Peptides against a protein of PDB entry 7SID. Designs and how they scored, part 14

Target 1, 151 residues: chain A of PDB entry 7SID
Amino acid sequence: LHMYLMLLKELPGEEYPLPMEDVLELLKPLSNVCSLYRRDQDVCKTILNHVLHVVKNLGQSNMDSENTRDAQGQFLTVIGAFWHLTKERKYIFSVRMALVNCLKTLLEADPYSKWAILNVMGKDFPVNEVFTQFLADNHHQVRMLAAESIN

## One batch from the design tools (peptide; aimed at target 1 R38 Q74 T77)

Design b2_p14_2_s2 (made by RFdiffusion4, then SolubleMPNN; from b2_p14_2, 6 letters changed)
Fold by OpenDDE base, seed 2:
Structure b2_p14_2_s2 (fold): chain B 151 residues (1-151), chain A 14 residues (1-14)
Amino acid sequence: as target 1 above (151 residues)
Amino acid sequence: MEKELQEQQEAFLS
């Protein structure tokens, strides 16, 4: 886990995006890692914070590439799962904060949710629609973070 | 969503 997290942490920023092939390699084990630690709030928060760089990389890539679509799919699958578990009140506010940051970054890259769509249990949920739900979050800081993107 | 991704998500949510 620590080695994987370190790799995620060391991802280049938006200014120097990784090749999509490298992004894919990093995303391949992501769902498995997340599933193993889904009940660990600190690990989940750490993962979500680190994958922010992945979102930035995805936003800079060619949307017509199959590799890009694959990477987006893998990432959105995980985000969708985190969102679903959030709806089930499985995560504390700090994890939700990290998730909101991911969603904000997605919206910056895809404000109209053309590709940023969460598929959960066979249903599609555009990220812009999902994001608005955090405006009504029970925790003040989460609401404030969500509202920041709208202002 | 691809079947494999769906299975991954289902495993995550189980």
Scores: peptide ipSAE 0.526, ipTM 0.917, DockQ to the pose 0.741
OpenDDE base, seeds 1, 3, 4, 5: peptide ipSAE 0.524, 0.525, 0.523, 0.525; ipTM 0.917, 0.917, 0.916, 0.916

Design b2_p14_2_s3 (made by RFdiffusion4, then SolubleMPNN; from b2_p14_2, 5 letters changed)
Fold by OpenDDE base, seed 2:
Structure b2_p14_2_s3 (fold): chain B 151 residues (1-151), chain A 14 residues (1-14)
Amino acid sequence: as target 1 above (151 residues)
Amino acid sequence: MEEELKKQQQEFLE
């Protein structure tokens, strides 16, 4: 876990995008790692904070390539799961804060939700609609973060 | 790929 987290943390940002092949290699174990630690709030927060780099890389890629679609799919699968568990009140505010930051970054990369759509249990949820729900979050800091992202 | 992702998500949510 720690080695994997270190790799995610050290990913170059938008200024230095990685080849999509490298992004895919990093995303391959992501779902399994998240699933294994889904009940650990601190680990989930850390993972969500680190995968922000992945979103920045995805925004620099050609959306028409198969590798880009695969990377987007792998990432959105995990984000969708985190969102679903959030709706089930499984995560504390600090994890929700990290999730909102991921969603914000997704919307910056894809303002019209052309590809930023969460599919959960066969249903599609555009990230813009998902994001709006955090404006009504029970925790004031989550609401504030969501509101700041809109303005 | 899509089916594999669905399976992974299902395992995550279980």
Scores: peptide ipSAE 0.533, ipTM 0.920, DockQ to the pose 0.939
OpenDDE base, seeds 1, 3, 4, 5: peptide ipSAE 0.530, 0.530, 0.527, 0.529; ipTM 0.919, 0.919, 0.918, 0.920

Design b2_p14_2_s4 (made by RFdiffusion4, then SolubleMPNN; from b2_p14_2, 6 letters changed)
Fold by OpenDDE base, seed 1:
Structure b2_p14_2_s4 (fold): chain B 151 residues (1-151), chain A 14 residues (1-14)
Amino acid sequence: as target 1 above (151 residues)
Amino acid sequence: MREEIEREQQRFLE
């Protein structure tokens, strides 16, 4: 876990985009790691904070590439799972804050949710629609962060 | 690819 988190932390951001092949290699173990530690709030927060760089990288990629679609799919699968578990009240506010930041970054890359669509249990949820739900979050700081991101 | 991704998510949610 610690080694993987270190790799995520050191990912180049928007200024230095990675080849999509490298992004795919990084994303391959992500779902498994998240699954193993989904009940650990601190680990989940750390993961969500680090994958912000992945979103920034995906936004710079050629949307017509098969590798891009695969990377988007792998990433959105994880975000969708975190969102679903959030709806089930599995995460404290600090994890939800990190998730909102991920969704915000997705909307910056894809404001109209052309590709940023969460598929959860066979149903599609555009990120722009998902994001608005956090405006009604039970925690003040989460609502504030969501409100700041829409304008 | 989509089917595989969905299976991965299912494992996450179980």
Scores: peptide ipSAE 0.286, ipTM 0.851, DockQ to the pose 0.872
OpenDDE base, seeds 2, 3, 4, 5: peptide ipSAE 0.284, 0.286, 0.282, 0.284; ipTM 0.849, 0.850, 0.848, 0.850

Design b2_p14_3 (made by RFdiffusion4)
Pose (drawn by RFdiffusion4):
Structure b2_p14_3 (pose): chain A 151 residues (1-151), chain P 14 residues (1-14)
Amino acid sequence: as target 1 above (151 residues)
Amino acid sequence: SHLEDVENRLLAPL
């Protein structure tokens, strides 16, 4: 777990992007890793805080081949799964704050929501519309974080 | 089908 978190945090870089096949290799086990630790709040928070670093390489669309959409879908399905589970009151405010940070990073990466769309229950939600929902949260810290990052 | 399997696994009951 430590090895995978370290690789996720360190390998992606903004100045010189990785090949997309390497991004796919990084994102391949993430779904299983998240599946094991669905119950644990601390591990989920750590996982989100570490995966928010891959958006810098994911946001590149110059080489918009099939690998790009595959990697974007791999990441967005996991983010949508976390969001859906959060809507059902399944996570504490720490995981919600980490998810807010991830969504803010996604908004930074794709301001027009061309590709950053969460898919859940056969429906699609743009990230910008989902982000404003956190202004009505039950925890003050998450609301303040969303209000401050609303810019 | 791959992303459906990932979604189903992550939203399976515990």

Design b2_p14_3_s1 (made by RFdiffusion4, then SolubleMPNN; from b2_p14_3, 7 letters changed)
Fold by OpenDDE base, seed 1:
Parts: sequence; C-alpha cells; structure tokens
Structure b2_p14_3_s1 (fold): chain B 151 residues (1-151), chain A 14 residues (1-14)
Amino acid sequence: as target 1 above (151 residues)
Amino acid sequence: SELQEIEQKLLAPE
C-alpha cells in the first residue's frame, strides 16, 4: 500500500501527462486497494487526494482512444463507489472534501459531463449533477468547497 | 460488464 500510494503521489501533473498505458497500469490495482480499505477513512482520504493526478492525466489524453475510454471507466468506477458510500454516510467530512476535489477536477476536464458519468448499481449519474448534491452536505466546509467550485 | 463487476466488488459487504 505504501509504495502504491507513493507512486500515485509522485505522478506528474497536468503539464506532464503520462502515456495512457502507464495510467492504466496505475489504475489496475486501485479498485482492489479501495475495496480493501473502504472503511479506513485516512487511507481513503489519501487515495482520493492522490488520484487527482490521474484526473489531470485523463483530461490531457486523446478522448477517442480505446485506452482512454478504458482508463476513464476504471477511474469513474472508483469515484462512483466512493460517492455511493458517501450517500450511505460511510465517510467523514475530510474524505468527502477529497471526493469533492476529485469531482471538481473532473468537471474542469469535462464541464459538460460528456464522459464523466458515474455508473452505480447499473444507473448513470453525470458528475455535474452529482456535484450539486454536495451543496447540501451536512458539513459546512464541504458545502463551502462545493459552492466556491461552482462560482 | 467488467466495470460493473469491479463496482460490485468495491461496494460488496465485508
């Protein structure tokens, strides 16, 4: 876990995107890691903070490539799961803050939710619609973060 | 289908 988190943390930002093949390799274990530690708030927060680099990389790639679609799908599966568990009140505010930042970054890359669509339990939820739900979050800092992101 | 399986795994009870 430690080494994996370090790899995510050290990913280059939007200015220096990785080849999509490398992104796919990084995403491969992500779902398993998230599943294993889904009840560990600190680990989930750390993961969500680090995967911001993945979103930035996805936004700079050719959207028409098969690898891009695959990477987007794998990433959105994880984000969708975190969102779903958030609705079930499984995560504290600090984890929700990190999730909002991920959603914000997704909207910056895809403001019209052309590809940024969460599929949870067989249903599609565009990120732009999901994001607005955090305006009504129970924690004031989460509401403020969501509000300033829209403004 | 593959993505759905991953999602189900992630959301599955411990």
Scores: peptide ipSAE 0.044, ipTM 0.709, DockQ to the pose 0.875
OpenDDE base, seeds 2, 3, 4, 5: peptide ipSAE 0.038, 0.037, 0.040, 0.040; ipTM 0.711, 0.707, 0.707, 0.708

Design b2_p14_3_s2 (made by RFdiffusion4, then SolubleMPNN; from b2_p14_3, 6 letters changed)
Fold by OpenDDE base, seed 1:
Structure b2_p14_3_s2 (fold): chain B 151 residues (1-151), chain A 14 residues (1-14)
Amino acid sequence: as target 1 above (151 residues)
Amino acid sequence: SELEEIEQKLLAPE
């Protein structure tokens, strides 16, 4: 876990995107890691903070490539799971803050939710619609973060 | 289908 988190943390930013093949390799273990530690708030927060780099990389890639679609799908599956568990009140505010930042970054890359669509329990939820739900979050800092992102 | 299985794995109880 430690080494994996370090790899995510050290990913280059939007200015220096990785090849999509490398992104796919990084995403491969992500679902398993998230599943294993889904009840660990600190680990989930750390993961969500680090995967911001993945979102930035996805936004700079060719949207028409098969690898891009695959990477987007794998990433959105993880984000969708975190969102679903958030609705089930499984995560504290600090984890929700990190999730909002991920959603914000997704909207910056895809403001019209052309590809940024969460599929949870067989249903599709565009990120732009999901994001607005955090305006009504129980924690004031989460509401403020969501509000300033829209403004 | 594969993505759905991964999603269900994340949501499944331990």
Scores: peptide ipSAE 0.035, ipTM 0.692, DockQ to the pose 0.894
OpenDDE base, seeds 2, 3, 4, 5: peptide ipSAE 0.033, 0.033, 0.034, 0.034; ipTM 0.686, 0.687, 0.691, 0.688

Design b2_p14_3_s3 (made by RFdiffusion4, then SolubleMPNN; from b2_p14_3, 4 letters changed)
Fold by OpenDDE base, seed 1:
Structure b2_p14_3_s3 (fold): chain B 151 residues (1-151), chain A 14 residues (1-14)
Amino acid sequence: as target 1 above (151 residues)
Amino acid sequence: SELEEVEARLLAPE
């Protein structure tokens, strides 16, 4: 876990995007890691904060490539799972803050939710629609972050 | 699909 988190943390940002093949390799263990540590709030927060770099990389890639679609799908699966568990009140505010930042970054890359669609339990949820739900979050900081992202 | 299976596994109870 430690080495994986370090790798995520050191991922180049949008200024120096990685080849999509490298992004795919990085994403492969992500779902398993998230599943294993889904009940650890600190680990989840850390993961969500670090995967912001992945979103930035995806936004700079050719959206028409098969590898890009694959990477987007794998990433969105994880984000969708975090969102679903958030709806079930499984995460504290700090984790939700990190999730909102991920969603914000997704909207910056895909403001019309052309590819940024969460599929949870067989249903599709565009990120732009999902994002608005955090305006009604129980924690004031989460609401404020969501509101600031829209304005 | 493969993605749905991954999501289901992620959300499954431990």
Scores: peptide ipSAE 0.036, ipTM 0.696, DockQ to the pose 0.853
OpenDDE base, seeds 2, 3, 4, 5: peptide ipSAE 0.030, 0.031, 0.032, 0.029; ipTM 0.669, 0.673, 0.679, 0.665

Design b2_p14_3_s4 (made by RFdiffusion4, then SolubleMPNN; from b2_p14_3, 7 letters changed)
Fold by OpenDDE base, seed 4:
Structure b2_p14_3_s4 (fold): chain B 151 residues (1-151), chain A 14 residues (1-14)
Amino acid sequence: as target 1 above (151 residues)
Amino acid sequence: SELEEIAKKLLAPE
């Protein structure tokens, strides 16, 4: 786990995007890791913070490539799962803040949710609509972070 | 779909 998290952390920012093939390799174990540690708040927070780099890479990729769509799908599946579990009140505020940051980054890359759509249990939820729900979060820091992201 | 199955795995309760 720690080695994987380190690899995620070392991803370059938007200024130096990785080849999509490399992004896919990093995403392959992500869903399994998230599933295994879904009850560990600290691990979930760390994962969500590190995958911000993945979103930045996805934002600069060729949207028409099959690899890009695959990477987007894998990433959105994970985000959708975290969002769903958040709705079920499974995560503390620090994890929710990390999730909001991921959603913010997605909206920066896709403001109108053309591809940033969460599919949870067969239903589609555009990220721009999902994001606004955090404006009413029970924790003040989460609300503030969400509000700052919109302004 | 495969992605849906992955999501279900993540959402599975203990």
Scores: peptide ipSAE 0.052, ipTM 0.731, DockQ to the pose 0.874
OpenDDE base, seeds 1, 2, 3, 5: peptide ipSAE 0.046, 0.049, 0.046, 0.041; ipTM 0.730, 0.728, 0.736, 0.706

Design b2_p14_4 (made by RFdiffusion4; failed a check: a repeat of another design)
Pose (drawn by RFdiffusion4):
Structure b2_p14_4 (pose): chain A 151 residues (1-151), chain P 14 residues (1-14)
Amino acid sequence: as target 1 above (151 residues)
Amino acid sequence: SHLEEIEEQLLAPL
C-alpha cells in the first residue's frame, strides 16, 4: 500500500507528462485498492489525497487517443463512486474534504467540463454542478473549504 | 464493459 501510494504521489509530473500507457498502468490497480479499503475512513482519505496528483497528467489532451479516454474513464468512475457513496452518508467529513479537494483539482484541470463528467446510476453530472452542492453540507469545515475554493 | 465491472465492484453491498 505504501509503495503504491508513493508511486501515485511521485511519478506524475506537470512539466513533463508521462506517456498515457504509463498513466493506465498506474490507474489499473486503483479500483481494487479502493475496493479493499472501502470501510476505512483514514485509508480512503489518504488514497484520495494521493490520487489527486494524477489529474495534472490526466488533463492533457494533445494526444487524445483511445488511451486518454480509457484513463479518464478509469479515474472518473472511481471519483463518481466515491461521490455516490458520499451522497448516501457513508463517509466522515475528512473523506468529504479530500473529495472536495479532488473535485477542485478536476475543476482546475478542465474548466469547461469537456471531459470531467461523473457517471453514476446511468446518469452524467458535470463537475461544476456537483461542486456547488457542497455549500449545503452538514459540516462547517467542508462548507468553508468549498466557499473559499469556489473561485 | 470494464468500467461497468469497476462500478459494480465499488458499489456492491458490504

Design b2_p14_4_s1 (made by RFdiffusion4, then SolubleMPNN; from b2_p14_4, 4 letters changed)
Fold by OpenDDE base, seed 2:
Structure b2_p14_4_s1 (fold): chain B 151 residues (1-151), chain A 14 residues (1-14)
Amino acid sequence: as target 1 above (151 residues)
Amino acid sequence: SELQEIEEKLLAPE
């Protein structure tokens, strides 16, 4: 886990996007790691904070390639899972804050949710619609963070 | 699909 998190942390930002092949390699273990530690609030928070770099890379990628679509899909599946568990009140506010930051970054890259769509339980949920739900979050800091993105 | 399998894995009960 530690080594994997270090790799995620060391990802370059939007300024220096990684080749999509490298992004895919980093995403491959992600679902397994998230699944294994989904009940650990601290690990989930850390993961969500680190994958922000992945979001930035995906936002700069060309949608024409199969690898890009694959990477986006894998990432969105993970985000969708975190969102789903959030709706089930499985995560504390600090994890939700990290999730909102991911969603915010996605919206910056895709404000109309052309590709940023969460598929959960066979249903599609555009990130822009998902994001608005956090405006009504039970925790004031989560609401405030969500509100900052629309003002 | 592969994505569906990943989702199911993540959301599966422990």
Scores: peptide ipSAE 0.038, ipTM 0.710, DockQ to the pose 0.887
OpenDDE base, seeds 1, 3, 4, 5: peptide ipSAE 0.038, 0.036, 0.037, 0.035; ipTM 0.707, 0.709, 0.709, 0.704

Design b2_p14_4_s2 (made by RFdiffusion4, then SolubleMPNN; from b2_p14_4, 5 letters changed)
Fold by OpenDDE base, seed 2:
Structure b2_p14_4_s2 (fold): chain B 151 residues (1-151), chain A 14 residues (1-14)
Amino acid sequence: as target 1 above (151 residues)
Amino acid sequence: SELDEIEQKLLAPE
């Protein structure tokens, strides 16, 4: 886990996008890691914070590539799972804050949710619609963070 | 699909 998290942390920002092949390699173990630690609030927070770099890379990629769609799909599946568990009140505010940051970054890359769509339980949820739900979050800091993207 | 399997894995109870 530590080595994987460190690898995610060392990802370059938006200024230096990674080849999609490298992004895919990083995403391959992500679902397993998230699943294994889904009940660990600290690990989930750390994962969500580190994958922000992945979101930035995905936003700069060519969507015509099959690999890009694959990477986007894998990432969105993980985000969708975290969102779903958030709806089930499984995560504390600090994890929700990290999730909102991911969603904000997605919206910056895809404001109209053309590709940023969460598929959970066979249903599609555009990120822009999902994001608005955090404006009504029970924790004031989460609401404030969500509101920053609106104003 | 593969994505469906991943989603189910993440949401599955321990």
Scores: peptide ipSAE 0.034, ipTM 0.692, DockQ to the pose 0.896
OpenDDE base, seeds 1, 3, 4, 5: peptide ipSAE 0.033, 0.026, 0.033, 0.032; ipTM 0.686, 0.661, 0.688, 0.674

Design b2_p14_4_s3 (made by RFdiffusion4, then SolubleMPNN; from b2_p14_4, 4 letters changed)
Fold by OpenDDE base, seed 5:
Structure b2_p14_4_s3 (fold): chain B 151 residues (1-151), chain A 14 residues (1-14)
Amino acid sequence: as target 1 above (151 residues)
Amino acid sequence: SELDEIEEKLLAPE
């Protein structure tokens, strides 16, 4: 786990996106790691903070290739799962803060949710629609963070 | 689909 988290942390920033093939290889273990540690708040927070680099890479990539679509789908599935579990009150505010940051980054790359769509339980939820739900979050810091993206 | 299976795995009981 810790080795994988270190690899996620060392991803390049928005300035220099990784080749999509490398992003795809990095995403392959992600779903398994998230599943195993979904009840560990600290690990979930760390994962969500580190995958911000993945969001930045996806936002700067050409979404027309098969590998890009595959990487996008795998990433959005994980984000969708975290969102779903958040609605079921499974995560504390600090984890929700990290999730909102991921969603904000997605909205910056895709303001109209052309590709940033969460598929949960067979239903599609555009990120711009999902994001507005955090404006009514029970924790004031989560509401404040969500409100920053509106202006 | 493969994505559906991943989602179910993440949401499944421990």
Scores: peptide ipSAE 0.054, ipTM 0.720, DockQ to the pose 0.885
OpenDDE base, seeds 1, 2, 3, 4: peptide ipSAE 0.046, 0.039, 0.048, 0.048; ipTM 0.716, 0.701, 0.712, 0.719

Design b2_p14_4_s4 (made by RFdiffusion4, then SolubleMPNN; from b2_p14_4 with H2E Q9K L14E)
Fold by OpenDDE base, seed 1:
Structure b2_p14_4_s4 (fold): chain B 151 residues (1-151), chain A 14 residues (1-14)
Amino acid sequence: as target 1 above (151 residues)
Amino acid sequence: SELEEIEEKLLAPE
């Protein structure tokens, strides 16, 4: 786990995007790691903070490539799961803060939710619509983060 | 289908 988290943390920023093939390799174990540690708030927070680099990489890639679509799908599945579990009140505010930051970054890369669509249990939820739900979050810091992101 | 399987793993019962 620690080695994997370190790899995610050390990903280059938007200025130096990785080849999509490398992004796919990094995403491959992500769902399993998230599933295994879904009850660990600290690990989930760390994962969500680190995958911000993945979002930046996805935004700089050719959107028409098969690998890009595959990477986007795998990433969005994870984000969708975190969002779903958030609705089930499984995560504390600090994890929700990290999730909002991920959604914010997604909207910056795809403001019209052309590809940033969460599919949860067979239903599609555009990220721009999902994001607005955090304006009504029970924790004031989450609401504030969501509000300042829209402004 | 593959994405659905990934989701099912994440959303599996605790």
Scores: peptide ipSAE 0.041, ipTM 0.693, DockQ to the pose 0.903
OpenDDE base, seeds 2, 3, 4, 5: peptide ipSAE 0.036, 0.038, 0.038, 0.036; ipTM 0.684, 0.687, 0.688, 0.679

Design b2_p14_5 (made by RFdiffusion4)
Pose (drawn by RFdiffusion4):
Structure b2_p14_5 (pose): chain A 151 residues (1-151), chain P 14 residues (1-14)
Amino acid sequence: as target 1 above (151 residues)
Amino acid sequence: SEELEEIEELLLAP
């Protein structure tokens, strides 16, 4: 777990992007890793805080081949799964704050929501519309974080 | 894709 978190945090870089096949290799086991630790709040928070670093390489669309959409779908399905589970009151405010940080990073990467769309229950939700929903949260700290990051 | 459908089912399993 430590090895994978370290690789996720360190390998992606903004100045010189990785090949997309390497991004796919990084994102391949993430779904299973998240599945094992669905119950644990601390691990989930750590996983989200570490995966928010891949959006810098994911946001590149110059080489918009099939691998780009495959990696974007791999990441967006996991983010949407976390959001859906959060809507059902399954996570504590720490995981919600980490998810807010991830969504803020996604909004930074794709302001027009061309590709950053969460898919859940056969429906699609743009990240910008989803982000404003956190202004009505039951925890003050998450609301303040969303209000401050609303810019 | 079928792979993403399997990931969704895995992560949203009861």

Design b2_p14_5_s1 (made by RFdiffusion4, then SolubleMPNN; from b2_p14_5, 4 letters changed)
Fold by OpenDDE base, seed 4:
Structure b2_p14_5_s1 (fold): chain B 151 residues (1-151), chain A 14 residues (1-14)
Amino acid sequence: as target 1 above (151 residues)
Amino acid sequence: SSELEAIEQKLLAP
């Protein structure tokens, strides 16, 4: 886990996007790691904070390639799972805040949710619609973060 | 895809 988290943390960012093949390699373990530690609030928070770099890389890539669609799909599956579990009240506010930051970054890359669509339980949820739900979050800091992201 | 759905179910498992 620690080695994987370190790799996620060391991503260069938006200014220097990685080749899509490298992004795919980094995403391969992600679903398994998230699944194993889905009940650990601290680990989930850390993962969500580090995958912000992945979002930035995905946003800079050519959307027409099969590899890009594959990477986007793998990433969105994880985000969708976190969102779904959030609706089931499985995560504390700090994890939800990290998720909001991920969604914010997705909206910056895809403001019209052309590809940023969460498929959960067979249904499609555009990220822009998902994001607005956090304006009504039970925790004031989450609501404030969501509101600030819109303005 | 079916593979992504399988991953989702794994993550959503209680």
Scores: peptide ipSAE 0.031, ipTM 0.683, DockQ to the pose 0.881
OpenDDE base, seeds 1, 2, 3, 5: peptide ipSAE 0.034, 0.035, 0.031, 0.031; ipTM 0.693, 0.711, 0.689, 0.683; seeds 1, 2, 3, 5 fail the geometry check

Design b2_p14_5_s2 (made by RFdiffusion4, then SolubleMPNN; from b2_p14_5 with E2S E9K L10K)
Fold by OpenDDE base, seed 1:
Structure b2_p14_5_s2 (fold): chain B 151 residues (1-151), chain A 14 residues (1-14)
Amino acid sequence: as target 1 above (151 residues)
Amino acid sequence: SSELEEIEKKLLAP
C-alpha cells in the first residue's frame, strides 16, 4: 500500500502528463486498494488526494483513444464507489472534501459531463449533477468548498 | 450491506 501511495503521490501533474499506457498501469490496482481499505478514512482521504493527478492527466489526453476511455472508465468506477458510500454516510467530512476536489477537477476537464459519468448500481449519474448534491452536505466546509467551486 | 456488496463487486471487476 505505502509503495503504491508513494507512486500516486509522485505522479507528474498536468504540466507533464504521463502516457496513457502508464496511467492505465497505475489504475489497475486502484480498485482493489480502495475496496480493501474502504473502511479506513485516512487511507481513503490519501487515495482521493493523490488521484487528483490522474484526473489532470486524463484531461490532457486524447479523449478519442481506446486507452483513454478505458482509463476513464476505471477511474470513474472508483469515484462512483466513493460517492455511493458517501451517500450511505460511510465517510467523514475530510474524505468528502477530497472527493469534492476530485469532482471539481473532473468538471474542469469535462464541464459538460461528456465522459465524466458515474455508473452506480446500473444507473448513470453525470458528475455535474452529482456535484450539486454536495451543496447540501451536512458539514459546512464541504458545502463551502462545493459552493466556491461553482462561483 | 447489499449495496456495499455490489460496490465491492464493481471495484473488483476487471
Scores: peptide ipSAE 0.036, ipTM 0.687, DockQ to the pose 0.119
OpenDDE base, seeds 2, 3, 4, 5: peptide ipSAE 0.046, 0.039, 0.048, 0.037; ipTM 0.721, 0.718, 0.720, 0.708; seeds 2, 3, 4, 5 fail the geometry check

Design b2_p14_5_s3 (made by RFdiffusion4, then SolubleMPNN; from b2_p14_5, 4 letters changed)
Fold by OpenDDE base, seed 1:
Structure b2_p14_5_s3 (fold): chain B 151 residues (1-151), chain A 14 residues (1-14)
Amino acid sequence: as target 1 above (151 residues)
Amino acid sequence: SSELQAIEEKLLAP
């Protein structure tokens, strides 16, 4: 886990996008890691903070590529799971803050939610619609972060 | 895709 988290942390940002093939390799273990540690708030927060770099990489990729679609799908599956568990009140505010930041970054890359769509339990939820739900979050900092992202 | 759905279900498993 620590090695994987370190790898995520060291992922180059927008200034140095990785080849999509490398992004795919990075994403392969992500779902398993998230599943295994879904009850660990600190690990979840760390993961969500680190995958922000992945979002930035995806936003600069060729959207017509099969590899891009694959990477997007794998990533969005994880985000969707975190969102779903958030709705079930499984995560503390700090994890929700990290999730909102991920969603914010997704919206910056895809303002119209053309590809940023969460599929949860077989249903599609555009990120722009998902994002608005955090405006009514129980924690004031989460609400404020969501509200600030609208402007 | 079916594969993605399976992964999502795995993540959401109790």
Scores: peptide ipSAE 0.035, ipTM 0.704, DockQ to the pose 0.864
OpenDDE base, seeds 2, 3, 4, 5: peptide ipSAE 0.036, 0.033, 0.034, 0.033; ipTM 0.708, 0.702, 0.702, 0.697; seeds 2, 3, 4 fail the geometry check

Design b2_p14_5_s4 (made by RFdiffusion4, then SolubleMPNN; from b2_p14_5, 5 letters changed)
Fold by OpenDDE base, seed 3:
Structure b2_p14_5_s4 (fold): chain B 151 residues (1-151), chain A 14 residues (1-14)
Amino acid sequence: as target 1 above (151 residues)
Amino acid sequence: SKEIEEIEKKLLEP
C-alpha cells in the first residue's frame, strides 16, 4: 500500500502529464486498493489527496483516445463510489474535504462536465451538479471549502 | 462498460 501511495503522490501534475498508458497502469490497482481500505478514513483521505495528480493528467489528454476514455471511466467510477459512500455518511469530514478537492480539480479540467460525469448505480451525475451539494455539507469546513472553490 | 460496473459494485459493497 505505502509504495503504491508513494507512486500516486509522485505523479507529475498538469505541467508534465504522463502518457495515458502509464496512467492506466497506475489506475489498475486503484479500485482494489480503495475497496480494501474503504473503511479506513486515513487511507481514503490519503488516496483522494494523491489522485489529484491523476485528474490533472486526465485533463490534458485527448478524449478521442480509447485509453483516455478507459482511464477516465475507471477514475470516475472510483470518485463516484467515494461520493456515493459519502452520501451514505460513511466518511468523516477530512475525507469529504479531500473528495471536494478532487471534484474541484475535475471542474477545473472540465467546467461544463462534458466528460466529468459520475455514474452511480446506473444514473449519471454531472460533477458540477454533485459539487454544489457540498455547499450544504454538515461540516462547516467542507461547506467553506466548497464555497471557496466556486469563487 | 462491464468492467466499470464491476469496479463500482466492488467499491459499493457493504
Scores: peptide ipSAE 0.042, ipTM 0.705, DockQ to the pose 0.911
OpenDDE base, seeds 1, 2, 4, 5: peptide ipSAE 0.033, 0.036, 0.036, 0.034; ipTM 0.697, 0.702, 0.708, 0.697; seeds 2, 4 fail the geometry check

